Peptides against a protein of PDB entry 2FGR. Designs and how they scored, part 238

Target 1, 331 residues: chain A of PDB entry 2FGR
Amino acid sequence: SSVTLFGIVDTNVAYVNKDAAGDSRYGLGTSGASTSRLGLRGTEDLGGGLKAGFWLEGEIFGDDGNASGFNFKRRSTVSLSGNFGEVRLGRDLVPTSQKLTSYDLFSATGIGPFMGFRNWAAGQGADDNGIRANNLISYYTPNFGGFNAGFGYAFDEKQTIGTADSVGRYIGGYVAYDNGPLSASLGLAQQKTAVGGLATDRDEITLGASYNFGVAKLSGLLQQTKFKRDIGGDIKTNSYMLGASAPVGGVGEVKLQYALYDQKAIDSKAHQITLGYVHNLSKRTALYGNLAFLKNKDASTLGLQAKGVYAGGVQAGESQTGVQVGIRHAF

## One batch from the design tools (peptide; made by RFdiffusion4, then SolubleMPNN)

Design b2_p25_1_s1 (from b2_p25_1, 20 letters changed)
Fold by OpenDDE base, seed 4:
Structure b2_p25_1_s1 (fold): chain B 331 residues (1-331), chain A 25 residues (1-25)
Amino acid sequence: as target 1 above (331 residues)
Amino acid sequence: SAAAEAARLAELLARGLAALAARYA
């Protein structure tokens, strides 16, 4: 049996030139390169190739010392693993997000990440971004000559919002090929939620791929998210991402990522481009900088996610520039 | 169908990645 205490403290100075009022915001933010976290994990060898595991992980907010409290909402699982793979019980990343966010060169955090995993429709469920779920059972296969898969189901436990009676139900999974420099994955998910108090299905399809050329890595995502409503029509977003990263001087990494969010319900697009640099002072400590530009067209109001400073939207059709400079420390 | 959309997305991604790979090869 083993128990490991682990974490990341990532804190930055951040700036965005526009908020919802058109004013600039700046201050101390969190999680610019990696989500800050504290966790406990461990394993027990049960013999015969079977292991038990636990994982408890919560977010850290270094700017205010977790003034709003601490919880294990990032992950709270017990698991069995072996030659068959791994079964997990408890709140976690859903299999689709766990796999498909791995193609995001900005680690699904800060001002640069792919923002496709989002609540596009004012869904009233707690996890309508499609990232995590409560009451989740997950299964992950081993890697078989590159091929792997993950599946998950989350119970709604009769959670109701308005007339919706199955809020929080998730079903989804991915298939993938991970071999050497190549990774490719297809994910499908459906989540039950409510919009305007009416039952709504959040359907998601995501394709991801990456290739590591040694001198550089390329990564891409294609996603469609559809909030299917019986009344008012579907709220559909097509999201596209293309990124490249390259090592610099053996201690650094430069990243460039572009994303397009085609928001069909409002016939409006948003364009995001982010340049990032990470400088490794050690295997555990890094300095980083991010520069992001978000261009909204027409009715689009998307904002960069400068956590701890400003993560709201902007005025329709407005552009936003964001900067983060920070320290990441892992333990 | 979801399968047809998946195939279309796969093709678009493959073409995009191939074009980028060719530019850096």
Scores: peptide ipSAE 0.007, ipTM 0.355, DockQ to the pose 0.012
Fold by OpenDDE base, seed 1:
Structure b2_p25_1_s1 (fold): chain B 331 residues (1-331), chain A 25 residues (1-25)
Amino acid sequence: as target 1 above (331 residues)
Amino acid sequence: SAAAEAARLAELLARGLAALAARYA
């Protein structure tokens, strides 16, 4: 058996010009370019092309030294893999998020990421953002001539909230084509949750695509999230993303990403534009800067996710500007 | 809908795997 210790420490100085009171916030934040993490992983060759694996990963908060504790909530899986693909047991990214967040040029972290994978409806389930699940079984196919797929199911284990009796159940999967410079994927998921103590289905459809032109990469996402409530009507959000990245001078990368969040239940849109730059000092160490602008319209109150500084909303119809400048170190 | 069918298939697979796991535990 092999065991590998790995991690990332990513810490930044962050600023946002508006909080919920209209005041600026600034300080030391985390995970601006990559989510800070500590992990253990390993594999065992069982012979005949079969391998066992484990993966334990938790988030690191470098600003406070994990004052609220450490856990393996990012991933805690045991796996079997071989010519048939990979089966995973344990908390992980759900297959849909694992695949479809790969099109986010900001790595699903900091002030610049696609924010479509969100709890749009004040869902009471712990993972109503559609990113991870407890009690998850996942299967990932091999790549067959570019075609690949992933499927997952999470047990609710009779978790109840109010009158909802299947909270935490997930079912979903994706199909993808990954061949050279091209990637395209379609993901479908449903989670059982509660809103206001009432049973609610969180349905998600996501289409993603990217193409690497060598000199630049283009990436896009189209997503619909729908919280289907028995009472009060559906809460639907259509999210769109388009991004481009390009290498700069052999040691840098510039990224530009636009996202639109059309929040149908409040008939309100939010526009996000983010410019990012990463400067690689080495293979393991980088400096980075992010500049994000979030424009809320009408009743929209979305805020940029400056983790460790301010990740709350703003007043309805207000715009927010955010900056992060930081160091990422991988080990 | 294709989503509902995919969901149903995933549920069946998950239940099958869970039942198998329970038999070998």
Scores: peptide ipSAE 0.006, ipTM 0.314, DockQ to the pose 0.019; fails the geometry check
Fold by OpenDDE base, seed 3:
Structure b2_p25_1_s1 (fold): chain B 331 residues (1-331), chain A 25 residues (1-25)
Amino acid sequence: as target 1 above (331 residues)
Amino acid sequence: SAAAEAARLAELLARGLAALAARYA
């Protein structure tokens, strides 16, 4: 058996030029290049190609020392793995987000990431962003000549909100092809939630692809989220992303990513463009800088996620500029 | 030197910010 302690401490100075009142915000933020975390993991060889595993991981907030406490809400799983693949029990990334966020060149973190995995409808469920689930069973196949898949189901455990009686139920999965420089995936998911105390289905479809040319990598996402409500009509968002990254001088990486969020229920678009640079001081320590611009049109109120400084919205139709400069250390 | 690279990065970021500000001002 083995047990490994691991983590990341990522802390930055961040600035955004507008909050909900139109004022600038600045200060010390967290998780600009990678989510800060503390974790424990281990495996036991059971013989015959069977292994048991555990994984416990929580978020670290370096700016306040975890003033609100520490938990294992990032991942808390026990697993069995072998030639059949891997079965996991416990809170984790849902299979769809685990696979499809891998195409985000900003690793779903900081002011630059793809923001499509979001609660677009004021859903009242705890995980209505489609990223993680409680009470989750997941299965991941081996890789068969590039082909792989993942599936998951989360129990609602009769959680109720208003008249909704199946809140937190998740069903979803992906199919993928991963071979050499090419990756491509299709994900489908449905989550039960509530909006205004009424039962609502969050449907999600996501297509992702990337290709590594050696000198540069291209990545893309196409996503539709739909909150299906019995009253008031559907809340649909189409999200698009295109990104490129390239190594610089053997010690650095530059990233450029564009995203479009077409919010159909309010007939409003938001455009995001982010430039990022990472400078590796070692295998474990890096300096980074991010510059992001978010343009809201019409009734759109999206804000950049400068965690620890400001992650709220802006006034309708306002643009926001964000900067992060920080240190990432992995152990 | 690490300081010279940091200064160059800061200058590139500053120039990029200035160019963006000029385009959206």
Scores: peptide ipSAE 0.008, ipTM 0.393, DockQ to the pose 0.012
Fold by OpenDDE base, seed 5:
Structure b2_p25_1_s1 (fold): chain B 331 residues (1-331), chain A 25 residues (1-25)
Amino acid sequence: as target 1 above (331 residues)
Amino acid sequence: SAAAEAARLAELLARGLAALAARYA
């Protein structure tokens, strides 16, 4: 068996021009280019092409030294893998998010990422953003001529909130085609949660595609999220993303990404545009800068996720500009 | 718009797969 210690420390100076009060925020933030993490992983060859694995990973908050504690909420899995693919047991990215966030050029991190994977409805479940789940069983196929898939089920374990009795149950999966420069995926998920103490289904559909032209990469996402409440109307959001990235000078990457969040329940849109640059000082160390602009219309109150500085909303209809400049180090 | 058609196709696929999942649940 082998055990590997690994991690990323990513810290930045961040600024946003507006918070919920209309005031600017600035300071030291975390996870601007990659989520800061500490992890342990290992594998054991069991013979016959079968391997056991474990993965324990937690988020690091470099700005405060994990003042709220450390946990393995990023991933805590045991697995079996082989020619059949991989089965995982434990908290992890749900299959839908694991695959479909790969089309986000900002890697679901910092002020630039696609924010569609969100709790749009004040869901009371811990993972109502559709990113991870507790009590998860997942299966990932091998790649067969480009075709691959992943499936997952998370047990609710009779978790109750108000009158909701199946909170945290997840079922979902994706099908994908990954061949050379092309990637395309369809993901579907349902999660049981509660809103206002009432049972609610979080339904999600996501389409993703990317093409690498060598000189540039194009990527896109189309997503619909519906919180279907037992009492009250659906809370539906249609999210769209289009991005481009290009290598620069052999050591850098420039990224431009646009997203639209059409929040149907409040008949309000938000527009996000982000410019990012990563400069690789080495294979493990990079400097980066992100510039994001978020325009809320009407009743929309979305905020950029400047983790460690300000990740809250803004006043309805207000625009927010964010900047992050930081260092990422992997070990 | 192409985006609206893609969203409709996605919704149809989602409904189809949700119906399939509901049949096997």
Scores: peptide ipSAE 0.005, ipTM 0.342, DockQ to the pose 0.011

Design b2_p25_1_s2 (from b2_p25_1, 20 letters changed)
Fold by OpenDDE base, seed 4:
Structure b2_p25_1_s2 (fold): chain B 331 residues (1-331), chain A 25 residues (1-25)
Amino acid sequence: as target 1 above (331 residues)
Amino acid sequence: SAAAEAARLAELLARGLAALAERYA
């Protein structure tokens, strides 16, 4: 049996030129390169190729010392693993997000990430961004000559919102091919939620791929989310991402990523472009900088996620520029 | 179209990566 304490403290100075009022925001933010976290994990060898595991992980907010509290909402799982793969019980990333966010060169955090995993429809469920779920059972296969898969089911436990009676139910999974420089995945998910107190299905399909050329890596995502409502029609968003990264001088990495969010329900698009740089001072400590530009068209109000400074929307049709400069330390 | 924008961006990224490769390979 083993127990490992681990964590990341990532804190930055951040600036965005516009908030919902059109004013600039600046200050100390968190999680610009990696999500700040504190965790415990361990494994026990049970013999016969069977292992038990646990994982408890919560987010750290270094700017205010976790003034809102600490919890294990990032992950709180017990698992069994072996030649058959891994079964997990407890709150975690859903299989679709766990796999498909791996193609995001900005690690699903800061001002540069792919923002497709979002609550696009004012869904009233706690996890309507499609990232995590409570009451989750997950299964992950081994890698068979590159082929792998993951599946998950989350119980709704009869959670109700308005007339919706299955809020929080998730079913989803992915199939993938991971071999050498190539990774490709297809994910499908459905989550039950509520919009305006009415039962709504959040359907998601995501295709991801990456290729490491040695000198550079290319990565891409194609996603469609549909909030299927009984009344009022579907709220559909098509999201596209293309990114590249390259090592610099053996200790640095440069990243460039573009995303397009085609919000069909409001017939409006948003364009995101982010340039990032990470400089490794050691295996555990890095300096980083991000520069992001978000252009909203028409009725789009998307904002960059400068956590700890400003993560709200902007006025319809407004553009937003964001900067983060920070330190990441892992232990 | 979204596809045309993606293609243009892919080309821009490819050119940028090629330039980086020439500098650091």
Scores: peptide ipSAE 0.007, ipTM 0.384, DockQ to the pose 0.012
Fold by OpenDDE base, seed 3:
Structure b2_p25_1_s2 (fold): chain B 331 residues (1-331), chain A 25 residues (1-25)
Amino acid sequence: as target 1 above (331 residues)
Amino acid sequence: SAAAEAARLAELLARGLAALAERYA
């Protein structure tokens, strides 16, 4: 058997020009280039091509030393793997988010990520952003000449909120083609939740694709999220992303990403553009800078996610500018 | 500015992708 201790400490100085009151916020933030984490993982060869595995991973908050505590909410799985693929039991990324967030050039963290995987409807479930689930069983196929898939089911365990039953139930999966420079995927998911104490289905469809030209990489996402409510109609958001990245001078990477969030229930759009640069000092240590601009129109109140400084919304129709400069260290 | 041009290009490409999605979805 093997056991590996691993982690990332990512800490930054961050600034946003507007909070919910219209005031600037600045300070020390976390997870600007990669989510800070501490983890343990290992495998055991059981013979005959069968392996057992475990993975325990929690988030680190370097700005306050994890004042709210430490847990393994990022991932807590036991697995069996072999020629059939991998089965996982425990809290993890749901298969749809695990695959489709891979097209986000900002790694689903900091002020620049694709924000489509979100609770758009004030859903009362713990994981209504569609990223992770409790009580999850997942299966991932091997790669067959580029073709691969993943499926997941999370038990609700009879969790109720108000009159809503089956809260936290997830069913979803993806199909993908990953071969050389090309990646393309389709993901579908449904999660049971509650809005205003009433049963609500969170339906999600996501298309992703990327191509690596060697000198540059292009990546794109198309997503629709619907919170289907019995009363008040559907809350629908269409999210679009296009990004490009390129290596710089053999030691750096530049990233540019644009996203559009068309929030149909409030007939309001938000535009996000982010420029990022990573400078590798070594294989394990990097400096980085992010510059993000978020323009809300009409009733939109979205805010950039400057974790540890300010991650709330802004006033309706206001624009927000964010900056992060930091150090990432992997061990 | 280069940033504004990059933003316009990104928006045009995103709109193009959206239009394609609407046409084939």
Scores: peptide ipSAE 0.010, ipTM 0.459, DockQ to the pose 0.010
Fold by OpenDDE base, seed 5:
Structure b2_p25_1_s2 (fold): chain B 331 residues (1-331), chain A 25 residues (1-25)
Amino acid sequence: as target 1 above (331 residues)
Amino acid sequence: SAAAEAARLAELLARGLAALAERYA
């Protein structure tokens, strides 16, 4: 068997011009270009084309040295893989998020990412953002002529919140076409949760596509998230993203991404635009800068996710500007 | 909805697997 230690340390200086009180926040933040992590992984060849694997990965917070502790909540899986694809057991990205976040040019990290994978309804489940799940079984197909798919089921293990049963149960999957410069995917998921102690279904549909022109890449996402409540009506958000990236001088990458979050339950929109640049000093070390602008309309209170500095909301209808400048190192 | 049908099918599969696991534990 092989065991590989791997990680990323990504730390930045971050600034946001408004918090919930209307005050600026600034300091040392984490995970601006990539999520800081420490991991262990390995594989064993079992013969006949079958392999066993393990993966243990936790988040690192470079600003405070993991003062709140370390865990493997990013991924803790055992797997079997072969010509049939891969089966995974354990906490991981759910198949829908694993595939559909790949169209986010900011890699679901920092102040610039697509924020559609969110708990839009004050869901009381631990993973109501639709990103990861406990007690997950996942299956990923090989790529056959461009076509591939992933499926997952997470056991609720009779978890209850208030009168809600089956909390944490996930079912979902995607179908995709990945061929050369083209990628396109459709994902569907349902998660059982609670809102206000009442049973709620989190339904998600996401369409993603990208095309790499060599000189530039275009990427897009369309998502609907619906928290179906038995009482009080549905909490629905339609999220849209369009982004472009281009290599610069063989050592850099520039990114521009726009997102719209149409929050139907409060009849309010938020607009996000982010400009990012990554400068590779080496294969493993990069400098980066992100500039994000978030405009909330009406009752919208969304905030940029400057992890380690400020990731809360703002006052209704307020705009927020964020900046991150940092170092990413991979090992 | 297609999502609801997929959810039902997966729930049936999961319940079947759980029942099998309980029978062999």
Scores: peptide ipSAE 0.005, ipTM 0.293, DockQ to the pose 0.016; fails the geometry check
Fold by OpenDDE base, seed 2:
Structure b2_p25_1_s2 (fold): chain B 331 residues (1-331), chain A 25 residues (1-25)
Amino acid sequence: as target 1 above (331 residues)
Amino acid sequence: SAAAEAARLAELLARGLAALAERYA
């Protein structure tokens, strides 16, 4: 067996020009280019092509030294893998988010990422953003001539909120084609939750695609999220993303990404545009800068996710500008 | 403050990029 200690420390100086009161916020933030983490992982060869594995990973908050504690909420899995693929038991990314966030050029972190994987409805479940789940069983196929898939089920364990039962139950999966420069995927998921103490289904459909032209990469996402409430009607959001990235001078990468969030329940749109640059000082250390603009229309109150500085909303119809400049180090 | 100036420049750049995005969307 082998055990590997690994991690990322990513810390930045961040600024947003507006908070919920209309005031600017600035300070030291975390996870601007990659989520800061500490982990342990290992594998055991069981023979015959079968392997056992474990993965324990928690988030690091470099700005406060994990003042709220350390846990393995990023991933805590035991696995079996082989020619059949991989089965995982434990808290992890759900298969839909694991695959479909791969099309986000900002790696689902910082002020630039696609924000479609969100709790759009004040869902009372712990993971109502559709990113991770407790009590998860996942299966991932091998790649067969480009085709691959992943499936997951999370047990609710009779969790209740108000009159809602089965809170935290997840079922979902994706199908994908990954071959050379092309990647395309379709994901479907349903999670049971509660809104206002009432049973609610969070339904999600996501289409993603990317193409690497060598000189540049294009990536896109189309997503619909519906919180189906027993009372009050559905809370539906259509989210769209288009991004491009290109290598710069052999040591850098520039990224540009646009997203639109059409929030149907409040008949309001938000537009996000982000310019990012990563400068690799080595294979393990990078400097980065992100510049993001978020325009809320009408009743929209979305805020950029400057983790460690300000990740709340803004006043309805207000625009927010954010900047992050930081260091990422991997070990 | 230097932070406020950097923020203003960032805002101008962001507004410019947003305007470009709106023009091509």
Scores: peptide ipSAE 0.019, ipTM 0.485, DockQ to the pose 0.011

